# Ledger of designs, part 7: peptides against a protein of PDB entry 4Y8H

Target 1, 222 residues: chain A of PDB entry 4Y8H
Amino acid sequence: TTIVGVKFNNGVVIAADTRSTQGPIVADKNCAKLHRISPKIWCAGAGTAADTEAVTQLIGSNIELHSLYTSREPRVVSALQMLKQHLFKYQGHIGAYLIVAGVDPTGSHLFSIHAHGSTDVGYYLSLGSGSLAAMAVLESHWKQDLTKEEAIKLASDAIQAGIWNDLGSGSNVDVCVMEIGKDAEYLRNYLTPNVREEKQKSYKFPRGTTAVLKESIVNICD

## One batch from the design tools (peptide; made by RFdiffusion4, then SolubleMPNN)

Design b1_p8_7_s2 (from b1_p8_7 with S1P M7L)
Fold by OpenDDE base, seed 3:
Structure b1_p8_7_s2 (fold): chain B 222 residues (1-222), chain A 8 residues (1-8)
Amino acid sequence: as target 1 above (222 residues)
Amino acid sequence: PPPPPVLY
């Protein structure tokens, strides 16, 4: 997996590749690694697929209840705190590694969370097996005061570095943009750089192409 | 052994 987050002047973008694996096998070529915690709070997940989906759904449900109880829009730091306390309770046995991002009444936020419950803050972050390939791009091209378009490009270029160079990453780029004062923009398959060319030949041969050389009927009943 | 888990 390659997942990234990038802050820009008026919000935050997260992006992910779309490969899932089962050992040496590609399990899914076009999985979704971007998860909605709330309308304006999204995360990207790496690690055990079931754990990343289940933990984000659990915290998403609890954030909705908390929002209703408090009559307030959800905060990214509330989701962060709930996630880290849950993960810490399970001592890294829940294999979720998350980039959590969003917009709330306090502004735009970008965090990372590890399975043992540690958290980081940054203007740009990467996680997963492709994180070093992504970070090489981020460190080379990140600057202060990025525009929305520059941040989407930087995030997508960083994911592509994982797609091309990391065995655990592949296929497509998914993006989610969270801008202050707007709805979240989920861009499923924002880039599809691995479309397979049409096959030059069909292996559907006419019936009888393989000749029958010998036939015998054997009775297996006594 | 059981198959490895699906990873993102």
Scores: peptide ipSAE 0.555, ipTM 0.933, DockQ to the pose 0.892; fails the geometry check
Fold by OpenDDE base, seed 2:
Structure b1_p8_7_s2 (fold): chain B 222 residues (1-222), chain A 8 residues (1-8)
Amino acid sequence: as target 1 above (222 residues)
Amino acid sequence: PPPPPVLY
C-alpha cells in the first residue's frame, strides 16, 4: 500500500493506491483504501484490510453518535483520539495504519496513526510499504501554500511513485479532497495508469483439440 | 498453514 495526505491552503487531500495482496498474490487490483469516517473526515488505510475497514467503521459510527449527542459537527481530533485509544487498547493486534484527514469548524487537519496507537501531525504524510517511494516525491516537491490543484498533483505523483516502485502497491490512484466550506470530493480512480491492452491470444480451443489416447471403465466394487 | 490475510 501507498497512502498519502497533503495539506493545501484551504483544505487537505488524501490519496491511495488500489492494490490489495495476499502474500505474493494480488487479491484485488482495484480495492478502495479511502474510508469515510464522517462526511468531511476521511482516512486512508494500510495494513490488514479487514482491520482498517472495521476500525474506521466503528469509529465512524461512534463519531456520528457523538455528533448527534453534542449537536456539533465531527472534529478530526475527536476521530484521531477515538482511533488511537482503540488501537492502543489492542496493543497493535488491530493491524490498522491510517492517515486521517478532514475539515471541521476548527479548520483543516492531517494526522497519521500507527497500529500501536501513536499519532503524528504534518503538512504531508505517507504510510504503507510504498511510503518511502511516496515520501521521496513529497520531500522533493512539497512547498508551503499549495493550491488545491498542486496538492492533488503532488499526492497523485506520490501514489504513482508507490505504484511503480512498491510491490505492495499498484493499479490506480484514488483521491479525496476536503476543502473548507465545501463537501468532500471523493475521486475514485482519479488516475488509471495501468489499463491493460486487449489480449492478443485466446486460450479457448475447440473441443477435441487434446486427443484422447485411451479410455477404460474400472469397476471399483468388489 | 492458513492463507495470509488480505493486506492493503
Scores: peptide ipSAE 0.557, ipTM 0.934, DockQ to the pose 0.862; fails the geometry check
Fold by OpenDDE base, seed 5:
Structure b1_p8_7_s2 (fold): chain B 222 residues (1-222), chain A 8 residues (1-8)
Amino acid sequence: as target 1 above (222 residues)
Amino acid sequence: PPPPPVLY
């Protein structure tokens, strides 16, 4: 996996590749690694696919209940704290590595969470097996005061570095843009750089294409 | 051994 988050002047963007694996096998070429915690709070997941999905759904449900109880819009820091405390309780056995981002009444936020419950904050972040490939792009091209378009491009270029250079990453780029004062913009398959050309030949021949020239029965027992 | 988990 390659997942990234990038803050821009009026919000935050997260992006992910779309490959899942089972050891050396590509399990899914076009999985969705961006999960909605709330309408304006999204995360990107790396690690165990089932754990990342289950933990984000659990916290998403609890955030909705908390929002109703408090009569307040969900906050990214509330999701961060709930995720952190849950993951810490399970001592890293829940294999979820998350970039959590969003907009709330306090502004735009970008965090990362590791499976043992540690958290980081930054203007740009990467996680997953492709994180170093992504970070090489981020460190080379990140600047302060990014526009929405510059941040989407930077995030997409960083994911592409994972797609091309990381065995655990591949296929497409998914993006979610969370801008202050707007709805979240989920861009499924924002880039599809791995569309295969049409197969030049088919190896499915009609039955009987190979003629039987002769048959013989040989007894191999005495 | 169990099959490897699906990883992102």
Scores: peptide ipSAE 0.552, ipTM 0.933, DockQ to the pose 0.816; fails the geometry check
Fold by OpenDDE base, seed 1:
Structure b1_p8_7_s2 (fold): chain B 222 residues (1-222), chain A 8 residues (1-8)
Amino acid sequence: as target 1 above (222 residues)
Amino acid sequence: PPPPPVLY
């Protein structure tokens, strides 16, 4: 996995690749690693797929209840606190590594969470097996006061570095843009750089092309 | 052994 978050002047963008794996096997070429905690709070997940999805759904449900109880829009710091306390309780056995980002009445936020419940804050972050490939791009091209378009470009370039260089990353780039005063913009398959060309020929031959050389009926019961 | 878990 390669996941990134980048803050810009009026919000935050997160991005992810779309490969899932089972050891040396590609399980899914086009999975979704961006999860909605609330309408304006999204996360990207690395680690155990089931744990990342389940923990984000659980906290998303609790954030909705908390929002209703408090009569307030959900806050990224509330999601961060709930996630880290939950993960810490399970001592890293829930294999979720998250970039949590969003906009709320207090502004735009970007955090990371590790499976043991530690948290970081930054203007740009990367996690997953492709995180070093992504971070090389981020460290080279990040600047203060990024525009929305510059942040999307930077995030997508960082994910592509993971796609091309990390075995655990691949296929497509998904993006979610959370801008202050707007709805979240979920850009599923924002880039599809690995579309295979059309096969030059069909190998569907007419029935009977392969001759039957011998037939036999065998009783397998006696 | 069981198959490895799906990883992101």
Scores: peptide ipSAE 0.555, ipTM 0.933, DockQ to the pose 0.885; fails the geometry check

Design b1_p8_7_s3 (from b1_p8_7 with S1A M7L)
Fold by OpenDDE base, seed 5:
Structure b1_p8_7_s3 (fold): chain B 222 residues (1-222), chain A 8 residues (1-8)
Amino acid sequence: as target 1 above (222 residues)
Amino acid sequence: APPPPVLY
């Protein structure tokens, strides 16, 4: 997996690749690694796929209840705290590594969470097996005061570095843009750089292509 | 060994 988050002047963008794996096998070529916690709070997940999905759904449900109870829009820091405390309780056995981002009445936020419940804050972040490939791009091209378009490009370029260089990453780029004062923009398959050309030939021959030359029945029992 | 989990 390669997941990234990038802050820009008026919000935050997260992006992910779309490969899942089972050891050396590609399990899914076009999985969705961007999860909605609330309408304006999204996360990208790395690690155990089931754990990342389940934990984000659980916290998403609790955030909705909390929002209704408090009569307040959900805050990214509330989601962060709930995720952190839940993951810490399970001592890293829930294999979720998350980039959590969003917009709320306090502004735009970008955080990361590790499976043991540690959290980081930054203007740009990467996680997953492709994180170093992504970080090489981020460190080379990140600047202050990014526009929305520059941040989407930077995030997409960082994911592509994972797609091309990390065995755990591949296929497509998914993006979610969370801008202050707007709805979240989920861009499923924003880039599809791995569309295979049509196969030039087929090895599916008609039945009977190979002639039967001889037949014999052999008894293998005495 | 158990089958490997699906990883992102």
Scores: peptide ipSAE 0.569, ipTM 0.934, DockQ to the pose 0.819; fails the geometry check
Fold by OpenDDE base, seed 3:
Structure b1_p8_7_s3 (fold): chain B 222 residues (1-222), chain A 8 residues (1-8)
Amino acid sequence: as target 1 above (222 residues)
Amino acid sequence: APPPPVLY
């Protein structure tokens, strides 16, 4: 997996590749690694697929209940704290590695969470097996005061570095843009750089292409 | 051994 987050002048973008694996097998070529915690709070997941999906759904449900109870829009730091405390309780046995981002009444936020419950903050972050490939791009091209378009490009270029160089990453780029004062923009398959060209030939030969040279009936029953 | 889990 390659997942990234990038802050820009008026919000935050997260992006992910779309490969899932089962050992040496590509399990899904076009899975979704971007998960909605709330309408304006999204995360990207790496690690055990079931754990990343289940933990984000659990916290998403609890964030909705908390929002209803408090009559307030959910905050990214509330989701961060709930995820952190849950993951820490399970001592890294829940294999979720998350980039959590969003917008709330306090502004735009970008965090990362590891399976043992540690958290980081930054203007740009990467996680997963492709994180070093992504970070090489981020460190080379990140600047202060990015526009929305520059941040989407930087995030997508960083994911592509994982797609091309990491065995655990592949296929497509998914993006989610969370801008202050707007709805979240989920861009499923924002880039599809691995479309296979049309096959030059078919291996479906006409029936009878292989001649029958001899035929015999053998009884194999006693 | 059980099959490896699906990983992102």
Scores: peptide ipSAE 0.574, ipTM 0.935, DockQ to the pose 0.875; fails the geometry check
Fold by OpenDDE base, seed 2:
Structure b1_p8_7_s3 (fold): chain B 222 residues (1-222), chain A 8 residues (1-8)
Amino acid sequence: as target 1 above (222 residues)
Amino acid sequence: APPPPVLY
């Protein structure tokens, strides 16, 4: 997995690749690693697929209840705190590594969370097996006061670095843009750089291609 | 051995 988050002047963008794996096997070429916690709070997940999905759904549910109870829009720091406390409770056995981002009444936020419950803050972050490939791009091209378009490009270029250089990453780039004063913009398959060409041949042969060498009827009833 | 978990 390669996941990234990048802050820009008026919000935050997160992006992910779309490969899932089972050891050496590509399980899904086009999985969704971007999860909605609330309408304006999204996360990107790395690690155990089931754990990342389940924990984000659980916290998303609790955030909705909390929002209703408090009559307040959900805050990214509330999601961060709930996630970190939950993950810490399970001592890293819930294999979720998350970039959590969003907009709320306090502004735009970008955090990372590790499976043991540690958290980081930054203007740009990467996680997953492709994180070093992504970080090489981020460190080379990140600047202050990025525009929305520059941040989307930077995030997508960082994910592509994972797609090309990390075995755990591949296929497509998904993006979610969370801008202050706007709805979240989920861009599923924002880039599809790995469209396979048409297969030159089929493994479907005409009936009778395999010769029948012998036929016998055997009575198996005693 | 059980199959490895699906990883992101």
Scores: peptide ipSAE 0.573, ipTM 0.935, DockQ to the pose 0.877; fails the geometry check
Fold by OpenDDE base, seed 1:
Structure b1_p8_7_s3 (fold): chain B 222 residues (1-222), chain A 8 residues (1-8)
Amino acid sequence: as target 1 above (222 residues)
Amino acid sequence: APPPPVLY
């Protein structure tokens, strides 16, 4: 996996690749690694797929209840705190590594969470097996006061670095843009750089093209 | 051995 987050002047962008793996096998070429915690709070997950999805759904449910109880829009720091306390309780056995981002009445936020419950803050972050490939791009091209378009480009370029250089990453780029005063913009398959060309020929021959040389019925019951 | 977990 390659996941990234990038803050810009009026919000935050997160992005992810779309490969899932089972050891040496590609399990899914076009999975979704961006999860909605609330309408304006999204996360990207790396690690155990089931754990990342389950923990984000659980915290998303609790955030909705908390929002209703407090009569307030959900805050990214509330989601962060709930996630880290839950992950810490399980001592890293829940294999979720998350970039959590969003907009709320206090502004735009970008955090990371590790499976043991540690948290980081930054203007740009990367996680997953492709994180070093992504970070090489981020460190080279990040600047202060990014525009929305510059941040989307930077995030997508960082994910592409993972797609091309990390075995655990691949296929497509998904993006979610969370801008202050707007709805979240989920851009599923924002880039599809690995579309295979059309096959030059069909090898669908008429039935009977392969001759039957011999046929026999064998009784296998005594 | 059980199959490896699905990883992102």
Scores: peptide ipSAE 0.573, ipTM 0.934, DockQ to the pose 0.871; fails the geometry check

Design b1_p8_7_s4 (from b1_p8_7, 3 letters changed)
Fold by OpenDDE base, seed 2:
Structure b1_p8_7_s4 (fold): chain B 222 residues (1-222), chain A 8 residues (1-8)
Amino acid sequence: as target 1 above (222 residues)
Amino acid sequence: PPPPPVLF
């Protein structure tokens, strides 16, 4: 997995690749690693797929209840706190590594969370097996005062570095843009750089292609 | 051994 987050002048973007794996097997070529916690708070997940999905759904549900109870829009720091306390409680046994980002009445936010419940803050972040490939791009091209378009490009370039260089990453780039004063823009398959060409031949051979070399009838008696 | 978990 390669996941990234990048802050820009008026918001935050997160992006992810779309490969899931089971050891050496590509389980899914086009999985979704971006999860909605609330309308304006999204996360990208790395680690155990089931844990990332389940923990984000659980916190998303509790954030909705908290929002209704408090009559307030959900805050990214509330989601961060709930996630980290939950993950810490389970001592890293919930294998979720998250980039959490969003916009709320206090502004735009970008955080990371590790499975043991540690949290980081930054203007750009990467996680997953492709994180070093992504970080090489981020460190080379990040600047202050990024535009929305520059941040989307930087995030997508960083994910592509994971797609090309990390075995755990691949296929497509998903993006979610969270801009202050706007709805979240979820861009599923924002880039599809791995579209396979049409197969040159069919593997469906005519009947009789395999020659019968010998036939025998065997009586199997008890 | 059990199959490895699905990883993101």
Scores: peptide ipSAE 0.532, ipTM 0.929, DockQ to the pose 0.861; fails the geometry check
Fold by OpenDDE base, seed 3:
Structure b1_p8_7_s4 (fold): chain B 222 residues (1-222), chain A 8 residues (1-8)
Amino acid sequence: as target 1 above (222 residues)
Amino acid sequence: PPPPPVLF
C-alpha cells in the first residue's frame, strides 16, 4: 500500500493506490483505501484491510453520535484522539496505519496514526510499504503555499511512485480533497495508468478440440 | 497455517 496526505493553502488532500494483496497474490486490483469518518473527515488506511475498515467505521459511528450530542460539526482532533485511544488499548494487534485528514470549524488538519497508537503531525505524510517511494517524491517537490491543483498533482505523483516501485502497491490512484467551506470531493480512480491491453489470443476453443480417445464404464461396487 | 491476511 501507498497512502499520502498533503496540506494546501485552503485545505488538505489524501490519496491512495488501489491494490490489495494476500501474500504473493493480488486479492483486488481496484480496492478502496479511502474511508469516510464524517462528511468532511476522511482517512487513508494501510495494514490489515479488515482492521482499517472496521476501526474507521467504529470511530465514524461514534463521531456521528458525538456530533449529534454536542450539536457541533466533528473535529479532526476528536477522530484522532478516539482512533489513538482505541489502537493503543489493543497494543498494535489492530493492524491499522492511518492518514487522517479533514476540515472542521478550526481549519484544515493532517495527521498519521500507527497501530500502537502513536500519532504524527505534518504538512505532508506517507504510510504503507510504498511510503519511502512516496516520501522521495514528497521531499523532492513539496513547497509551502501549495494550490489545490498542485497538491492533487503532488499527492498523485507520490502514489504513482508507490505503484511503480512497491510490490504492495498498484493499479489506480484514488484522491479525496477536503477544502475549507466546501464539501469533500472523492475522486475514485482519479488516475488509471494500468489499463491492460487486449489479449493477443482467445482461449475459447471449438467443442471437440480435445479428442476423446477411449470411453469405459467401470463398476466400482463388487 | 491460515492464509495470510488481506493487506492494504
Scores: peptide ipSAE 0.529, ipTM 0.929, DockQ to the pose 0.895; fails the geometry check
Fold by OpenDDE base, seed 5:
Structure b1_p8_7_s4 (fold): chain B 222 residues (1-222), chain A 8 residues (1-8)
Amino acid sequence: as target 1 above (222 residues)
Amino acid sequence: PPPPPVLF
């Protein structure tokens, strides 16, 4: 997996690749790694697929209840705190590695969470097996005061570095843009750089293509 | 052993 988050002047973008793996096998070529916690708070997940999905759904449900109870829009720091406390309680046995981002009444936020419940903050972040490939792009091209378009490009270029160089990453780029004062823009398959050309030949021959030249029955019993 | 988990 390659997941990234990038802050820009008026919000935050997260992006992910679309490969899932099961050991040496590509399990899904076009999975979704971007999860909605609330309308304006999204996360990208790496690690155990079931754990990332289940923990983000659980916290999403609790954030909705908390929002209703408090009569307040959900805050990214509330989601962060609930996630980290949950993950810490399970001592890293819930294999979720998350980039959590969003917009709320306090502004735009970008955080990461590790399975043991540690959290980081940054203007740009990467996680997953492709994180070093992504970080090489981020460190080379990140600047302060990015536009929305520059941040989407930087995030998508960083995911592509994972797609091309990391065995755990592949296929497509998914993006979610969370801009202050707007709805979240979920861009499923924003880039599809691995569309295969049509197969030039088919190896599905008609039955009987290989002629039987001779047949013999051999007894192998004494 | 159980199969490896699906990873993202």
Scores: peptide ipSAE 0.519, ipTM 0.927, DockQ to the pose 0.842; fails the geometry check
Fold by OpenDDE base, seed 1:
Order: structure tokens, then C-alpha cells, then sequence
Structure b1_p8_7_s4 (fold): chain B 222 residues (1-222), chain A 8 residues (1-8)
């Protein structure tokens, strides 16, 4: 997996690749690694797929209840705190590594969370097996005061570095843009750089092309 | 052994 987050002047973008694996096997070529915690708070997950999805759904549900109880829009720091306390309680046995980002009445936020419940803060972040490939791009091209378009490009270029160089990453780039004063823009398959060329020929032969050389009926009952 | 878990 390669997941990234990038802050820009008026918000935050997160991006992910779309490969899932089971050891050496590609389980899914086009999975979704971007999860909605609330309308304006999204996360990207690396690690155990079931744990990342389940923990983000659980915290998403509790954030909705908290929002209703407080009569307030959900805050990214509330999601961060709930996630880290939950993960810490399970001592890293919940294999979720998350980039959590969003916009709320306090502004735009970008955080990371590790499975043991540690958290980090940055203007750009990467996690997953492709994180070093992504970070090489981020460190080379990140600047202050990025535009929305520059941040989407930087995030997508960083995910592509994971797609091309990390065995755990592949296929497509998904993006979610969270801009202050706007709805979240979920761009599923924003880039599809691994579309296979059309097959030059069909190998569908007419029925009977392979001759039957011999037939026999064998009784398998005594 | 059980199959490995699905990883992201």
C-alpha cells in the first residue's frame, strides 16, 4: 500500500493506490483504501484491510453520535483522539495505519496514526509499504502554499511512485479533496495508468476445432 | 495454515 496526505492553502488532499494483497497474491486490483469517517473527514488505511475498514467505521459511527450530542460538526482531532485511544487499547493488535485528514470549523487538518496508537502531524505524510517511494517524491517537490491542483498532482505523483516501485502497491490512484467551505470531493480512480492493451486476437475457436481422438465410458461402480 | 490476511 501507498497512502499520502498533502495540505494545501485552503484544505487537504489524501490519496491511495488500489492494490490489495494476500502474501504474494494480488487479492484485488481496484480496492478502495479511502474511507469516510464523516462527510468532511476522510482517512486512508494501510495494514490489515479488515482492521482499517472496521476501525474507521466504528469511529465514524461514534463521531456521528458525538456530533448529534454536541450539535457540532465533527472535528478531525476528535476522530484522531478516538482512533488513537482505541488502537492503543489493543496494543497494536489492530493492524491499522491511518492517514486522517479533513476540514472542520477549526480549519484543515492532516494526521497519521500507527497501530500502537502513536500520532503524528505534518503538511505532507506517507504510510504503507510504498511510503519511502512516496516520501522521495514528497520531499523533492513539496513546498509551502500549494494550490489545490498542485497538491492533487503532488499526491498523485507520490502514489504513482509507490505503484511503480512497491510490490504492495499498484493499479490506480484514488483521491479525496477536502477544501474549506466545500463538500469533500471523492475522485475514485482519478488515475488509471495500468489499463491493459486490448488483446490483438481472440482465441475463441469454433466448437469442434479440437478433434476427439478417443472416447470411453468407464463404470466406476462395482 | 490459514491463508494470509488481506493487506492494504
Amino acid sequence: as target 1 above (222 residues)
Amino acid sequence: PPPPPVLF
Scores: peptide ipSAE 0.529, ipTM 0.928, DockQ to the pose 0.883; fails the geometry check

Design b1_p8_8_s1 (from b1_p8_8 with P1G M7L)
Fold by OpenDDE base, seed 5:
Structure b1_p8_8_s1 (fold): chain B 222 residues (1-222), chain A 8 residues (1-8)
Amino acid sequence: as target 1 above (222 residues)
Amino acid sequence: GPPPPILY
């Protein structure tokens, strides 16, 4: 997996690749690694797919209840705290590594969470097996005061570095843009750089293409 | 062993 988050002047963007794996096998070529916690709070997940999905759904449900109870829009820091405390309780056995981002009445936020419950803050972050490939791009091209378009491009370029260089990453780029004062913009398959060309030949021959030359019945029992 | 989990 390659997941990234990038802050820009008026919000935050997160992006992910779309490969899932089972050891050396590609399990899904076009999985969705961006999860909605609330309408304006999204996360990208790496690690155990089931754990990342389940934990984000659980916290998303609790955030909705909390929002209703408090009569307040959900805050990214509330989601962060709930995720952190939950993951810490399970001592890293819930294999969720998350980039959590969003907009709320306090502004735009970008955080990361590790499976043991540690958290980081930054203007740009990467996680997953492709994180170093992504970080090489981020460190080379990140600047202050990014526009929305520059941040989407930077995030997409960073994910592509994972797609091309990390075995655990592949296929497509998904993006979610969370801008202050706007609805979240979920861009499923924002880039599809791995569309295979049509196969030039088929090796599916008609039945009977190989002639039967001889048949014999052999008894293998005495 | 058990099958490897699906990883992101």
Scores: peptide ipSAE 0.550, ipTM 0.933, DockQ to the pose 0.835; fails the geometry check
Fold by OpenDDE base, seed 3:
Structure b1_p8_8_s1 (fold): chain B 222 residues (1-222), chain A 8 residues (1-8)
Amino acid sequence: as target 1 above (222 residues)
Amino acid sequence: GPPPPILY
């Protein structure tokens, strides 16, 4: 997996590749690694697929209940704290590694969470097996005061570095943009750089192409 | 052993 987050002047963008694996097997070529915690709070997940999905759904449900109880829009730091406390309680046995981002009444936020419950903050972050490939791009091209378009490009370029250089990453780029004062913009398959060309030949030969040279009937029953 | 888990 390659997942990234990038802050820009008026919000935050997260992006992910779309490969899932089962050992040496590509399980899904176009899975979704961007999860909605709330309408304006999204995360990107790496690690155990079931754990990342389940933990984000659990916290998403609890955030909705908390929002209803408080009559307030959910905050990214509330989601961060709930995720952190849950993951820490399970001592890293829940294999979820998350980039959590969003907008709330306090502004735009970008965090990362590891399975043992540690958290980081930054203007740009990467996680997953492709994180170093992504970070090489981020460190080379990140600047202060990015526009929305520059941040989307930077995030997508960083994901592509994972797609091309990491065995655990592949296929497509998904993006979610969370801008202050707007609805979240989920861009499923924002880039599809691995479309296979049309096959030059069909291997469906006419029946009878292979001649039968000899035929024999053998009794294999006693 | 059991199959490896699906990973992102």
Scores: peptide ipSAE 0.552, ipTM 0.933, DockQ to the pose 0.857; fails the geometry check
Fold by OpenDDE base, seed 1:
Structure b1_p8_8_s1 (fold): chain B 222 residues (1-222), chain A 8 residues (1-8)
Amino acid sequence: as target 1 above (222 residues)
Amino acid sequence: GPPPPILY
């Protein structure tokens, strides 16, 4: 996995690749690694797919209840605190590594969370097996006062670095843009750089093209 | 053994 977050002047962008794996096997070429915690709070997940999805759904549910109870829009720091306390309780056995981002009445936020419950803050972050490939791009091209368009480009370029250089990353780029005063913009398959060309020929031959050389019925019951 | 977990 390659996941990134990038802050810009009026919000935050997160992005992810779309490969899932089972050991050496590609399980899904186009999975969704961006999860909605609340309408304006999204996360990207790396690690165990089931754990990342389950923990984000659990905290999303609790955030909704908390929002209703407090009569307030959900805050990114509330989601962060709930996630880290839950992950810490399970001592890293829940294999979720998250970039959590969003907009709330206090502004735009970008955090990361590790499976043991540690948290980081930054203007740009990367996680997953492709994180070093992504970070090479981020460190080279990040600047202060990014526009939305510059941040989307930077995030997508960082994910592409993972797609091309990390075995655990691949296929497509998903993006979620969270801008202050707007709805979240989820851009599923924002880039599809690995579309295979059309096959030049069809090898669908008429039935009977392969001759039957011999046929026998064998009784295998005694 | 069981198949490895699906990873992101």
Scores: peptide ipSAE 0.556, ipTM 0.933, DockQ to the pose 0.873; fails the geometry check
Fold by OpenDDE base, seed 2:
Structure b1_p8_8_s1 (fold): chain B 222 residues (1-222), chain A 8 residues (1-8)
Amino acid sequence: as target 1 above (222 residues)
Amino acid sequence: GPPPPILY
């Protein structure tokens, strides 16, 4: 997995690749690693797929209840706190590594969370097996006061670095843009750089291609 | 052994 987050002048963008794996097997070429916690708070997940989905759904549910109870829009720091406390409780056995981002009444936020419950803050972050490939791009091209378009490009370029250089990453780039004063913009398959060409041949052969060498009827009833 | 978990 390669996941990234990038802050820009009026919000935050997160992005992810779309490969899932089972050891050496590509399980899904186009999985969704961006999860909605609330309408304006999204996360990107790395690690155990089931754990990332389950924990984000659980916290999303609790955030909704909390929002209703408090009559307040959900805050990214509330989601961060709930996630980290939950993950810490399970001592890293819930294999979720998350970039959590969003906009709320206090502004735009970008955090990362590790499976043991540690958290980081930054203007740009990467996680997953492709994180170093992504970080090489981020460190080379990040600047202050990014525009929305510059941040989307930077995030997508960073994900592509993972797609090309990390075995655990591949296929497509998904993006979610969370801008202050706007709805979240989820861009599923924002880039599809790995569209396979049409197969030149079929493995479907005519019936009878394999010769029948012998036939026998065996009675198995005693 | 059991198949490895699906990873992102």
Scores: peptide ipSAE 0.553, ipTM 0.933, DockQ to the pose 0.867; fails the geometry check

